# Ledger of designs, part 36: peptides against a protein of PDB entry 6NYY

Target 1, 212 residues: chain A of PDB entry 6NYY
Amino acid sequence: KHFEQAIERVIGGLEKKTQVLQPEEKKTVAYHEAGHAVAGWYLEHADPLLKVSIIPRGKGLGYAQYLPKEQYLYTKEQLLDRMCMTLGGRVSEEIFFGRITTGAQDDLRKVTQSAYAQIVQFGMNEKVGQISFDLPRQGDMVLEKPYSEATARLIDDEVRILINDAYKRTVALLTEKKADVEKVALLLLEKEVLDKNDMVELLGPRPFAEKS
Target 2, 212 residues: chain A of PDB entry 6NYY as posed
Amino acid sequence: KHFEQAIERVIGGLEKKTQVLQPEEKKTVAYHQAGHAVAGWYLEHADPLLKVSIIPRGKGLGYAQYLPKEQYLYTKEQLLDRMCMTLGGRVSEEIFFGRITTGAQDDLRKVTQSAYAQIVQFGMNEKVGQISFDLPRQGDMVLEKPYSEATARLIDDEVRILINDAYKRTVALLTEKKADVEKVALLLLEKEVLDKNDMVELLGPRPFAEKS

## One batch from the design tools (peptide; made by RFdiffusion4, then SolubleMPNN)

Design b1_p12_6_s3 (from b1_p12_6, 9 letters changed)
Fold by OpenDDE base, seed 4:
Order: structure tokens, then C-alpha cells, then sequence
Structure b1_p12_6_s3 (fold): chain B 212 residues (1-212), chain A 12 residues (1-12)
């Protein structure tokens, strides 16, 4: 427990217990995080959930904590499921509220980065092909791209397609599991923090083997 | 390593 808290502080920052959210915002956070949690629960290649919280930390209003597998190689399928899990919050907001918020900014950043990496670094897109380019890092001035404008457009299009596909997959999943998302969200609003055991009690055992 | 998925505060 103490070790986990230390890790959380390092990754998520200090808890902001003084941060008071309006009830509607708190509800949004709960359903958003429930979306992440449930998506991760039912996606085969998602990492196992350790904890989900709607207690603000740093700039985060809530979070879902996962235990990544110790692996160096990722498949296209694994990356897709990770994208879906990352989109779970945004999708949950759409399903339950019929509107989206700015809360998913970091999630979308991660998804965008992953999508570009898959297409232009890992060669995982059939249309773009077996190519690998370095992506500009934050702060790098991209003066010249190593590919044509036509290729740039193709990359942009395929990135959108990939993200949209992940989004649709997530919508399908969380729509199917809508009741589960609500159960998690409601319990979050009550307890503010849930662990794996809480999730098992609510949803049953995770249908995939977990790294022990 | 542990990963966190965060809901960020509203951006300006």
C-alpha cells in the first residue's frame, strides 16, 4: 500500500484533497474513469487494473492505474487495445452524457502519438507500408519531412482512420458493457477509490489471465 | 512500471 502510494505520487502527483468539484463535474470524472476501467477489464491486451480513483491528483481529476506487462515487443493488436482503453473515458462521456469534455486531452494526445507511431515508425499500416521515420520530438523544428506531401496526407488520413476505428471499437465495447460502466461509476461516486477486488465484486473476475 | 490514465483539468 505505501509503495503504491509512493508510485502514485511520482506519476500522478500529490492528491489535491482541497480541490472541490461541482457535482456534475464529479459525475463526469466518475463515468470517465469508469470507462477506462471497464475498457481495460474487457480488452484482452489491455493491462490489468490496479486502482481507479476520482480523487484529483496534480492536474488530473481522476485516474485509472494499471500494471503494464513486462514486454519489449508490442503487436498491432496490443497497441489497438491500449488505444481503446485510453479512449474509454471519452467514450464513456459520450455514451452517458451525449457530450464530450476537455478532460480527455491527455488521453487523445496519447492515442494520437500511438497512432502516428504505428503508421510512420512501426510500419503497421498497409497503405503507408513498411516504412519507419523518426517523429519530431517536442520542441523540434520540423523543417523538412522525409516524405512527400502526398505521403503526408496519406499518413494523416490513415491516422484518423486508425483512431476512429479504435474509437468505434471502444464505443461498441462500452455500449455492450454500459451497465458495468455505470456500476463502476456509481461505486466510484460513493467510495472515490476502487481497487481490483472491488472490480471483481462488481464485474466478476477479469476474463483474461493476469500477470501474477 | 505502473501507468496512469488521467482525466485532465479543463484546458483553456
Amino acid sequence: as target 1 above (212 residues)
Amino acid sequence: DIELGNLSVRSE
Scores: peptide ipSAE 0.129, ipTM 0.774, DockQ to the pose 0.154
Fold by OpenDDE base, seed 3:
Parts: C-alpha cells; structure tokens; sequence
Structure b1_p12_6_s3 (fold): chain B 212 residues (1-212), chain A 12 residues (1-12)
C-alpha cells in the first residue's frame, strides 16, 4: 500500500484535493479512462492494466496505469495495438457523447509521434520504403530535410492513413465492447479508482495470457 | 517503467 502510493505520487503528482470537477466533466473523464482501460484489456499486444483512476493528479484529470513488458524490439502489430489503446479515450468520448474534448491532446501527440516514427525511423511503411531518418528533436531547427517535398507529402499522407486505421480499429473494438466500457465508467464514477481485480470482476479474465 | 495514459487539463 505505501509503495503504491509512493509510485502514484511520483508518477501522477499530488492529488489536487481542491480541484472539484463538475459532474459532467467527471463523467467525461470516467468514460475517457474506461475507453483506455477496455481497449487495453481486449488488445492482444497492449500492456496489462494495473490501475485506472479518475482522481485528478498533477496535470491529469484521470489516468490508466499499465505495466509495460520489458521489450527492446517492437513489431508493427504491437505498435498498432499501443496506438489503439492510446486512442481509446478519444474514441470512448465519441461513442458515448458524440463530441470530443481537449482531453486527448497528449494521447494524440503520442499517437502522432509513434506514427511518424514507424514510417520515417523504422521503415514500417511499404510506400515510403525502407528508410530511416532522425526526427527533429524539440528545438532543433529543421534545416533541410534529407528527402524531397514529394516524399514529405507521402510521409504526411501515410501518417494520416496509419492513424486513421488505428482510430477505426479502436472504434470497432469499443463499439463491440460498448457495454464493457459503460460498466467500467459507471464503476469508476462510484469508486474513482479501479485495479486489475475490479476489471476481472467486471469483464472476466483478460482474454490474453500474460506472457510471463 | 509505468506508462500512464493521462487526460490532460487545459492550461489557462
């Protein structure tokens, strides 16, 4: 218990006891986090869920905590499932509310970065080909790109395609599992924090054997 | 390494 609290403080920051969310915003957070949690639960290559919370901490209104596998090599399929899990919050908002919020900004940033890395660093796109360029670091003046404007356009197009494919996959998944997202969201609104055991009670055992 | 999916607060 003390160790978990210490980790939560380090990762999530201090609980903002004074930040009282309006009921509607709290509902949005619950469904957003439920989207992440359920997507991660039913995606084979997603990391196992440890905890999901709608208690505001630091800069976050809610969070889903995962235990990443110690991996040095990632497949295209693994990266796709991670993208889908990351999009789970945005997709949940769309499915349940028919509107999107600014809450997914960091998620979209991560997805965007992953998509570009897959295409221009890992050579995982057939149209762009087996290329590897360093992505400009934050603050580096992008001098001349080592590729043509035509290639730049191709990269941009393929990034959009990849993200859209991940989004569509996530929409399909969470639509199929809509009732499960609802269950998780409602329980979050009641308990504010759920662990893996709560998820097992709600959804049953995760359908993918945890590769030890 | 614990990965957190965070819902971001709009900075005023």
Amino acid sequence: as target 1 above (212 residues)
Amino acid sequence: DIELGNLSVRSE
Scores: peptide ipSAE 0.102, ipTM 0.761, DockQ to the pose 0.154
Fold by OpenDDE base, seed 1:
Structure b1_p12_6_s3 (fold): chain B 212 residues (1-212), chain A 12 residues (1-12)
Amino acid sequence: as target 1 above (212 residues)
Amino acid sequence: DIELGNLSVRSE
């Protein structure tokens, strides 16, 4: 318990018990986090859910915590499912509210970074091919791109395609599991924090065997 | 490493 709390503080920051969200914002957070949780539950290569919370911490209004598998190598399929899980919050907002919020900024950043990495670092795109170059880090002088403007355009197009494919996959999944997202969101609004056991009670056992 | 999917507050 103390160790988990310490990790949560390091990653999520201190709980802002004094931050009171308006009911509509809290509802948005609940459905957003439920989207992450349910997407992670039904995606084979997503990490197992540990905890989902709508209690604000640091700069976050809510979070879903996962236990990553100890792995050094990722497949294209694993990266796609991770992207879908990351898009789960945005997709949930769209499905339930017909509107999108700024809350998905960090999620979109992660998805964007992953998509670019897949295409320009890992050589996972057939059109761009088996190329690898370092993405500019914050503070590095953007050295001249080692590729043509035409290649830059191709990369941008393929990044968009990859993200859109992940988005569509997530929409399909959460539309199919819409009732489950609703169940999780409603329970979040009541309890504010859910663990894996709560998810099992709501959704049944995760359909993918957890590697012990 | 614990992965968090966070709903972020608008960065001022």
Scores: peptide ipSAE 0.112, ipTM 0.763, DockQ to the pose 0.157
Fold by OpenDDE base, seed 2:
Structure b1_p12_6_s3 (fold): chain B 212 residues (1-212), chain A 12 residues (1-12)
Amino acid sequence: as target 1 above (212 residues)
Amino acid sequence: DIELGNLSVRSE
């Protein structure tokens, strides 16, 4: 317990126990995190869920903790499932509330970054082809792109397609598992923190082997 | 290793 808390503090920041959300916002957080959790549970190449919490920590209102795989090489399929898991919160909000919030900003940022990296760094898009360019870092002044405007447009289009495909995949998954998302969300609202065992009790064993 | 996925709702 102490060890886990120490890790959480280092990774996620200090727990903000005094930060009390309004009930509706807390509900939104619960369903958002449930979306992540369930998506991760049923996606083969997602990292195994360790913990999900709706207790604010650092700048986050909720979070999912997972066991990352010890790997240096990622497949396109792995990256897609990771994107889907990352979109799980936004998708859950859409499914259950019919509206979206600003809460998914960081998730969308990550998805966007991943999509661009897949297309322009890893050469994983057939239309763009086997190219690899450095992406500008945040705050870097980009003076000139190493490709034409037409290529830039193509990249942008294919990024959107990739993200939309991931989004649709996530919608399909969480719609299929809607009852599971609900179960997780409701239990989060009750317990605020769920571990892997809670998830197993609630959803059954994760259908994929776990690697760390 | 464990990692906080940073899959979280963010406050403004």
Scores: peptide ipSAE 0.076, ipTM 0.765, DockQ to the pose 0.119; fails the geometry check

Design b1_p12_6_s4 (from b1_p12_6, 8 letters changed)
Fold by OpenDDE base, seed 3:
Structure b1_p12_6_s4 (fold): chain B 212 residues (1-212), chain A 12 residues (1-12)
Amino acid sequence: as target 1 above (212 residues)
Amino acid sequence: MIELGPASVTSE
């Protein structure tokens, strides 16, 4: 308990006890987080879930915490499942509420960055090819792109395709597991915080052996 | 540690 709280303080900041979410917003957060949690639970290459919470911390309205494996090499499949897990919140909102909120902004940023990296840094796209360029960092002088405008358009198109594929995969998964998402969301609304054991009790053991 | 979740857009 104390050690977990210490880690939580370091990572998430102090719980803003003062930020009272409206009941409807709290419901949205619960389903959003449940989407992340369930997507990660049923994706083979997703990182293990540690905790899911709907208690606001700093700028976050809720969170799902994962423990990434110490690895230096990432496969295309691993990166895709991470994208799907990251999209889980947005997809859950769409499935349950039929509306999109601003809540997924950071998630979409992460997905976008990952997609670009896969295509232009890791050479993981067949159409763009075996290329590797440094992505301009915020503040880097917009150096002339080492590729043509045609290549730029191709990159943009393939990024969109990759993200859309991840999105569709996530929609399919969370639609199949819709009842599980609802179970997690409802339990979050009751308990506000769930750990891995709560998830096992609710959903059963994760179907993928944790590669220790 | 990876954290995924909704963020408030309201700039404090």
Scores: peptide ipSAE 0.290, ipTM 0.829, DockQ to the pose 0.150
Fold by OpenDDE base, seed 2:
Formats: structure tokens, C-alpha cells, sequence
Structure b1_p12_6_s4 (fold): chain B 212 residues (1-212), chain A 12 residues (1-12)
């Protein structure tokens, strides 16, 4: 318990117990986080869920925490499922509210970064090919891109395709599991924090064996 | 050592 709390503080910051969201915003956060949680639950290559919370922590209004595997190598399938899990919040908002919010900004940033990395660093796109370029870090002088403008356009197009494919996959999944997302969201609104055991009680055991 | 990481966060 104390060790877990210490890790939580380092990773996510202190819970802002004093921050009270309006009921509509709290509902949005609950369904957003439920989207993450359920997506991760039913994606084979997603990391195991540890905790989902709608209590604000740091700059976040809610969060889903996962136990990442200690791995150095990632497959394309793993990266896709992580993208889908990351899009789960945005997709849940779309499904349940028919509108989207700014709440997914950090998620979309992560997805965007992952998509670019897959295409231009890891060579995981067939059209772009087996190439690897270093992406300029934030604040680095945009050095001249080591590829043509045509290649730049191709990269941009393939990034969009990859993200859209991940989005569609997530929409399909959370539409299929819509009732489960609703159950998680409603329970979050009641308890504010759910752990893995709560998810098992609510949804049944995760259909995929947790690889340690 | 169990590394806990936030998979996603809802933020303003």
C-alpha cells in the first residue's frame, strides 16, 4: 500500500481532492475513463489494468493505470492495441454523448506520437517502407528532413490512416461492449475508483491471460 | 519492481 502510493505519487502526482467537477463534467470523465478501461480489458495486447479513477490527479481529471510489461521489444499488434486503448476515452465520449471534448488532448498526442514513430522510426508501414528517421524532439531546430516532400506527404497520409484504423477498431470494440462501458462508467460515478478486482466482478475475468 | 504507468488521463 505505501509503496504503491509512493509510485502513484511519482507517476501521476497527488490527487486533487479539493477539485470538484460539475456533474456533467464528472459524467464525461467517468465515461471517458470507462472507455479506456473496457478497451484495455478486451484488447489482447493491451497492458493489464490496475486502477481506473475519476478523482483528479495532477493535471488529469481522471485516469486509467496499467501495469506495463517490462519489455524492450514491441510488436505492431501491441502498439495498435495500445493506440486503441488510448483512444478508448475519445471513442466512449463519441458513442455515449455524440460529442467530443478537449479531455482527449493528451491521449491524441500520445497516439499521434506513436503513429509517427511506427511509420518513420520503426519501419512498420508497408508504403513508407523499411526506413528509420529520427524525429525532431520538441525544441530541436527542425533540421532539414532527410526525405522529400513527397515522402513527407506520404508519411502524413499513412499516419492519418493508421490513427483512423485504430479509431475505427476502437469504435467497433466499444460499440460491441457498450453495455460494459456503461456498467463501468456508472460504477465509477458511484465509487470514483475501481481496481482490477472490481472490474472482474463487474465484467468477469479478462479474456486474455496476463503475460507477466 | 512493478512499474505502474498511466495509460491515459483525462485532462483539460
Amino acid sequence: as target 1 above (212 residues)
Amino acid sequence: MIELGPASVTSE
Scores: peptide ipSAE 0.082, ipTM 0.716, DockQ to the pose 0.089
Fold by OpenDDE base, seed 5:
Structure b1_p12_6_s4 (fold): chain B 212 residues (1-212), chain A 12 residues (1-12)
Amino acid sequence: as target 1 above (212 residues)
Amino acid sequence: MIELGPASVTSE
């Protein structure tokens, strides 16, 4: 218990006990986190859920915590499911509220970074091809792109396609599992923190074998 | 040691 709490504090920061969200914002966070949790639950290549919380932690208003596999090689399918899981919060907000919030900014940043990496670093796009370029790091002088403006436009287009495909996949999934998202969100509003066991009790066992 | 992986976070 103490060791787990210590690890949680190191990784996620301290819970902001003083940050009181308005009821409407708390509801938005609950559905947002439920979207992440449910997307991850029903995506084969998503990491196993450990905990989902609507208690503010660090800079976040809530979080879904996963146990990543010790893995050095990622497949395109794994990266896609990770993107979908990351989009789960935004998609949940759209499905349940018909509006989107700024809460997904960091999620969208991660998705954007992943999409660009897949296309320009990992060579995972057929149109762009088997290329690998270094992405400009924050603070690096934007060196001349090693590719033409036409290639730049192609990259931008394919990034948008990839993100949109992941978004559509997530919309389809969470629409299918809409009742489950609501169950999780409502239980979050009641308990504020759910673990894997709570999810199993609520949704049944995860349909995919945990690759230990 | 349970390495807690990256969490998705709602941020302001």
Scores: peptide ipSAE 0.125, ipTM 0.731, DockQ to the pose 0.083
Fold by OpenDDE base, seed 4:
Structure b1_p12_6_s4 (fold): chain B 212 residues (1-212), chain A 12 residues (1-12)
Amino acid sequence: as target 1 above (212 residues)
Amino acid sequence: MIELGPASVTSE
């Protein structure tokens, strides 16, 4: 408990007890977090969920905490499942509300960064090929791209395709598990914080072995 | 690992 709280404070920041969300916004957050939680639950290569919360912390209106995998090598499949988990919030909002919010901005940024990295750093795209370029870091002068404008367009297209594929996969998953997302969201609205045991009670045991 | 949920659009 104390160690987990310490990690939460370091990564998530301090709980913003003063931030009062309107009921409709809190509902949106609950379904958003439920989307992340359920996606992570049913994706093989996602990290196991430890905790999900709709209590505002730092700049976040909620959060999901996962057990980190001590891995240094990632497969394309693992990166895809991670993208899907990251998209779970946005997808949940779309499925349940028929609208999207600005809440997924950070998620979309992460997904975008991952997609570009997969294509231009890890050589994981067949059309672009087995290439590896350094992505401009924040603050680096935009050096001339080591590839043509045509290649730049190809990269951009393949990034969109990859993200769209991850999005579609997430839509399919959360549509299949829509009732589970609803259960988690409703319980979040009641308890504000759920742990792994709550998730097991709601959804049953996670269908994938937890690699400790 | 902690994944932050929806970001507040309110500019601190």
Scores: peptide ipSAE 0.165, ipTM 0.784, DockQ to the pose 0.159

Design b1_p12_7_s1 (from b1_p12_7, 4 letters changed)
Fold by OpenDDE base, seed 1:
Structure b1_p12_7_s1 (fold): chain B 212 residues (1-212), chain A 12 residues (1-12)
Amino acid sequence: as target 1 above (212 residues)
Amino acid sequence: SNLPDFSYSTIE
């Protein structure tokens, strides 16, 4: 418990109990986090949900915490499901409010990074092919791209396609599970923090066997 | 021990 709390503090920051969100903002956060939680629940290759919270921490208004599998190799399918889970918040906002907020900035960053990595580092795109380039690290001199401008455009197009496919998949999933997203969101508004047991009580057992 | 992954709704 102490170790988990320490990790939570390091990654999530300290709970800002003094930050009172407006009711509408809190509602938005609840549905956003519910989107993450439900997407993760029904995607086979998503990491198991541990905790979901709408209590602000650090620079975050809410969070969903997952337990990563001890895995070093990821398939394209696994990366897609992870992207869908990451898009779950944005998609939930769109489905329930018909608007998008800045709350998904970190999620979109992660999805963008994953998409580029799949295409230019892991060679997972058929059009771009079996190539692997190091993505510029923050602070590295933008070395000349080891590919042509035409290839750069192709990469950008394929990244957009990949993200859009993940987005559409997430829309389909959360539309199907819309009632579940709402149940989770409403319960979040009441309890502010949900754990895996709360999710099981609300949604039933996760349909995928937990790999022990 | 794998560090838990977090998805955050960011404050502007």
Scores: peptide ipSAE 0.169, ipTM 0.804, DockQ to the pose 0.252
Fold by OpenDDE base, seed 2:
Structure b1_p12_7_s1 (fold): chain B 212 residues (1-212), chain A 12 residues (1-12)
Amino acid sequence: as target 1 above (212 residues)
Amino acid sequence: SNLPDFSYSTIE
C-alpha cells in the first residue's frame, strides 16, 4: 500500500484532496473512467486494467492504470484497440449524457497522435502508402513537409477515417456493454478507486488471457 | 514504468 501510494504520488502528484468536484462533474468523471475501464476489459489488445480512480491527482480528475505489455512491436489491430480504449471515456460520456466535455482532451490528443503515427510513420495506411516521416515535435521548427499538399490532404482525411472507425468501434462495444459501464461507474462513485479484483467481481474474469 | 494514463484532465 505504501509503495503503491508512493508510485501514485510520483506519477500523479499529490492527491489534491482540496479539489472538490461538483457532484455532476464527479459523475461525469466516473462514467468517463468506467468507459476506459470497460473498453480495456473487453478489447483483446488493450492493456489489462490495474487500477481506476476518480480521485483527482494533479491536473487529472480521474485515471486508469494499466499493466503495459512488454511489447516493442505493435500491429495495426493492436493500435486500433488501444485507440478504442483511449476513446472509451469520451464514448461513455456520449452514451450516458448525450454530451461531451473537455475532459477528454488528452485522450483525443493521444488518439490523434497515434492515428498520424500509423499513417505517416508506420506506413499502415494503404492509400497513403508505405511512407515514414518524422512528425514535427512541439516546438520544432516546422520543416517543409516532404510531401505535396495533396498528400497532406490525403493524410488528414485518412487520419479522420481511422479515428472515426475507432470511435464507431468503441461506440458499438460500450453500447453492447452499457450495463457494465454503468456498474463500474456506480461502484467508482461509491469507492472512488477500483482495482483489478473489483473489476473481476463486478464483470467476471477478463475474457482475454493476460500475456504474462 | 507503469505510468497511469490520466484520462480526464482539467483545461489548463
Scores: peptide ipSAE 0.212, ipTM 0.809, DockQ to the pose 0.180; fails the geometry check
Fold by OpenDDE base, seed 5:
Structure b1_p12_7_s1 (fold): chain B 212 residues (1-212), chain A 12 residues (1-12)
Amino acid sequence: as target 1 above (212 residues)
Amino acid sequence: SNLPDFSYSTIE
């Protein structure tokens, strides 16, 4: 328990109990985090959920904690499920509120980075091909791209397609599981923090075996 | 030690 709290503090920062969100914002956060949690619950290659919270920490208004796999190699399918889980918050907001908020900016950044990496670093796109280029790091001089403008356009198009596909998949999933998202969101609004056991009680056992 | 991974809703 102390070890987990220490890890949470290192990664998420201190709980900001003094940061009072408006009720509508708190509701948005609850549904956002519920979207992540439910997407992760029903995606085979997503990491198992450990904890979900709508108590603000650092710059975060809410968070979901997952058990990472000791994995060095990722498949395209695994990366897609991870993208879908990451989009779960935004998708939940859209489904339940018909609006989007700035709260998903980090999620979108992660998804964007993943999509580009899949296409230009991992060679996972058939149209772009089996190529691997270094992505410019933040602060690196954007050196001349080692590919043509036509290739750049192709990359951009395929990134958009990949993200849109992940988004659509997430919409389909969370629409199917809409009642589950709402259950999780409502329980979050009540308890502020849920663990794996709460999720099992609410949704039933996760349909995928946890690789220990 | 499997460090937990987090997903966050953030403010600007």
Scores: peptide ipSAE 0.184, ipTM 0.795, DockQ to the pose 0.237
Fold by OpenDDE base, seed 4:
Structure b1_p12_7_s1 (fold): chain B 212 residues (1-212), chain A 12 residues (1-12)
Amino acid sequence: as target 1 above (212 residues)
Amino acid sequence: SNLPDFSYSTIE
């Protein structure tokens, strides 16, 4: 318990107990976080869920915490599942509300970064090929791209395709598991914080063995 | 190990 709280403080900062979300905003956050939680639950290569919360912390209105696997090497399939899990919040909003909010900005940034890395750093795209170059760090003016404008367009197109594929996969998953997302969201609205045990009670055991 | 934290962020 103390260790978890310490991790929460490091990651999320101090709970802003004073931010009272409007009921509709709180509902949106609950379904968003439920989307992450359920996607992570049913994706084989997603990290195991530790905690999901709709209590605002710092700049976050809600969060899901996962136990990362100590992995140094990732497959394309693993990266895809991680992208899908990251998109789970946005997808849940679309499924349940038919609208998207700005709340998924950080998720979209992460997905975008992952997609670019897969294509231009890891050589995981067949059209772009077995290339690897460093992505500009935040703040570095990329003066010269090591590739042509045509290649730049190709990269951008393939990034979009990859993200869209991940999005569609997530839509399919959370549509199939829509009732589970609803259950998690409703319980979040009641308890504000759920742990792995709560998820097991709601959804049953995670279908993938946690590699110890 | 940075625990992946997924947050629903506010607009600054």
Scores: peptide ipSAE 0.224, ipTM 0.801, DockQ to the pose 0.198; fails the geometry check

Design b1_p12_7_s2 (from b1_p12_7, 5 letters changed)
Fold by OpenDDE base, seed 5:
Structure b1_p12_7_s2 (fold): chain B 212 residues (1-212), chain A 12 residues (1-12)
Amino acid sequence: as target 1 above (212 residues)
Amino acid sequence: SNLPDFSYSVID
């Protein structure tokens, strides 16, 4: 317990117990995090959920903690499921509230970065082909792209397609599991923190074997 | 021990 708390503090910062969210904001966070949790629960290649919380930490209003796999190589399918899980919060907000918030900014950033990496670094797109370019790091001078403007446009198009596909997949999943998302969200609003056992009690055992 | 990974709802 102490070790986990220490890790949480390092990664997420200290709990902001003094940060009072408006009830509607708290509700939004609950459904957002429930979306992540449920998406992760039902996606085969998502990391196992350890904890989900709507207690603010640092700049985060809520968070889900997962047990990462000791994995060095990722398949396209694995990366897609990770993208879907990351989109789970935004999708949940759309499904339940018919509106989107700024709360998914970091999620969208991660998804965008993943999509570009898949296409231009990992060669995972058939149209773009078996290419690998270094993505400019934040702060690096954007040197001349080692490809034509036409290729740049193609990359942008394929990135959008990939993200849209992941989004649609997530919408389909969370629509199917809408009742589960709501159950998790409501329980979060009650308890503020859920662990794996709470999820099992609520949703049943995760349908995929946890590769420990 | 694998470090946990987090997903966050972040405000500006």
Scores: peptide ipSAE 0.191, ipTM 0.791, DockQ to the pose 0.233
Fold by OpenDDE base, seed 2:
Parts: C-alpha cells; structure tokens; sequence
Structure b1_p12_7_s2 (fold): chain B 212 residues (1-212), chain A 12 residues (1-12)
C-alpha cells in the first residue's frame, strides 16, 4: 500500500481529497477512464493496465496507470494501438454522452504528438515517405522547416488521417465493448479505484498475454 | 520509469 501510494504520488501528485466533483463530472470521469481501461484491455499492443482511478490527483480528475513495456522499438501497429488506448477516454465520452469535454486535452496532445512523430520522425507514412525531421521543441526557435509548404500541408493532412483512423478504430472497439465500458465505469463510481484483479473479475482475463 | 498515465485533466 505504501509503495503504491508513493508511485501514485510521483505519477499523479498528491491526492486531492478535498476536491469534490459534481456527480455529473464524476460520472464523466468514470466513463472516460473506463474507456481508457477497456481500450487497453482489448488492444493487443496496449500496455497492461495496472490501476484505474477517479480520485482526483493534482490536476488530474482521473487516471489509468499502465505497466510500461521495456520496449525500445515500436511498430506502426503498436503505436496505433497506443493511440487508440489514448483516445479511449474521448471516445467513451462520445459514445455514452454524445458530447466531448475538455478533459481529454492531454490525451489529444499525446495523440497529436505521436501522429506527427510517426509521420515526420519515424517515416511510417507512405505518402510522406521515408523522412525523418526533428520536431520543433516547445521554446526552440522555429527553425525553418526543412521541407516545402506543400510537404507541410501533406504532413498535416496525413496526421489528421492517422488520428481519425485511430479514432474510428477506437469507436469500433468501444462500441463493440460498450457493455464492458459501462461495467467498468459503474464499478469505478462505486470503488473509485480499480486494479488489474478487479478488471479480471469484471471482464475476464485479458485476451492478450502480457509480454513480460 | 515513466509509467504511462492517461489522465482526465482539469483546464485551469
């Protein structure tokens, strides 16, 4: 318990026990996190779920924690599944509430960064081609892009396509598993924190072997 | 180890 709390503090900051969310907000967070959890559960290349919480910590109202794979090389398929998992919260909100909230900002940022990296750093897009450019870091002088404006437009288009494809994939998955998302969300609202064992009890064993 | 966390963020 102490070790888990220490990890949680490092990752999520101090638990804001005093922050009381409105019931509707809490519900939104629960379904959001359930979306992440379920997406991660049924995506082969997603990281194994360790913990899901809807207890506010720092600036986060909820979070899903995963065991990172000690992996240095990622395939396009692996990155796609990670994107889908990251979109799971937003997609869940769309499926269950027909609306999106600002809560997915960090997720969208991560997805955006991943998409750009895949296209302009890893050369994973056929239209853009086998190119690798450094992405401008926040605060770095916007060095002139080493490619034409036409290429920039192409990159932007392909990024959007990639994100949309990931979104659609996630929608399909979570629509198929809609009942599971709801089960997880409802259990989160009851227990506030779920671990892997809770997920196994609720959904059955994860269909993919954890690559240790 | 940067444990990937997915957070529902509050907009300040």
Amino acid sequence: as target 1 above (212 residues)
Amino acid sequence: SNLPDFSYSVID
Scores: peptide ipSAE 0.191, ipTM 0.785, DockQ to the pose 0.195
Fold by OpenDDE base, seed 3:
Structure b1_p12_7_s2 (fold): chain B 212 residues (1-212), chain A 12 residues (1-12)
Amino acid sequence: as target 1 above (212 residues)
Amino acid sequence: SNLPDFSYSVID
């Protein structure tokens, strides 16, 4: 218990017990996090879920914790599954509420960054080709792009396509697993924190062998 | 900012 609390503090900061969310907001958080959790559960190349929580900590209202695999090289397929898992929260909100919230901002940022990296750094897009350019870092001056405006437009288009494909894949998955998302969300609303064992009890064993 | 923040946390 002490160990778990220590991990939670490192990841999420101090628990905000005094922060009372509106019931609808708490529900939104629960379903959002359930979306991440379930997407990660059923995507082969997603990291295994360790914990999911809707207890506010620091600036976060909810979070899912995963154990990353020890790997240095990522395939296009692996990156796609990670994108889908990251989109799981937004997709869950769409499926259950028919609305989107600002809560997925960081998720969308991560997905956007991943998509651009795949296309312009890793050369993973056939239309753009085998190119590798440095993406501007936060605070870097945007220097002249080493490609034409036409190429820039192509990149932007292909990024959008990639993200949309990931989104659609996630929608398909979570729609298929809608009942599972709801089970997780409802249990989150009851217990506020779920671990891997809770997920196994709800959903059965993760269909992919965890290489630990 | 009181904006909702949902996080994906990777632990070592």
Scores: peptide ipSAE 0.114, ipTM 0.676, DockQ to the pose 0.112
Fold by OpenDDE base, seed 1:
Structure b1_p12_7_s2 (fold): chain B 212 residues (1-212), chain A 12 residues (1-12)
Amino acid sequence: as target 1 above (212 residues)
Amino acid sequence: SNLPDFSYSVID
């Protein structure tokens, strides 16, 4: 228990004991995290959910914790499901509130990075083709792109298409499972922290076998 | 290890 808490502090920061969020903000966070949780629950290649919390840690107002698969190779399909899970919070906000917030910034960053990596590092896009180059790392010198401006435009277009496809897939899923998202969100507002057992009680067993 | 994967963040 102490070890788990230590890991959480290192990764997510210290849990804030003083609640400063207004009720409406807390509601937004609850539905956001519920979106992640439910998307992950019903996507085959998502990591198993361990915990979801709307207690702030550091700069995070809420979080979902997963058991990562010990996996080194990812398929295009697996990456798509991960993108959908990552978009779950934003999509939930759109479905329930008809608005978006800045809270999904980190999620969008991750999705954007994944989309570009799939297209320009992993060669997973048919239009762009079997190309691979390193994306700029933080602090690296921005070098000239190893392709034309026309190719750059194509890459940007295909990234947008990929993200939009993931978004649409997530919208379809969470719309179908809208009642489940609400159940999770409402219980989060009551308990602030849910574990896998709570999710099983609400949604039934996860329809996919847990992989260790 | 149990890792947080997603967070709802405050803008800086």
Scores: peptide ipSAE 0.203, ipTM 0.790, DockQ to the pose 0.165

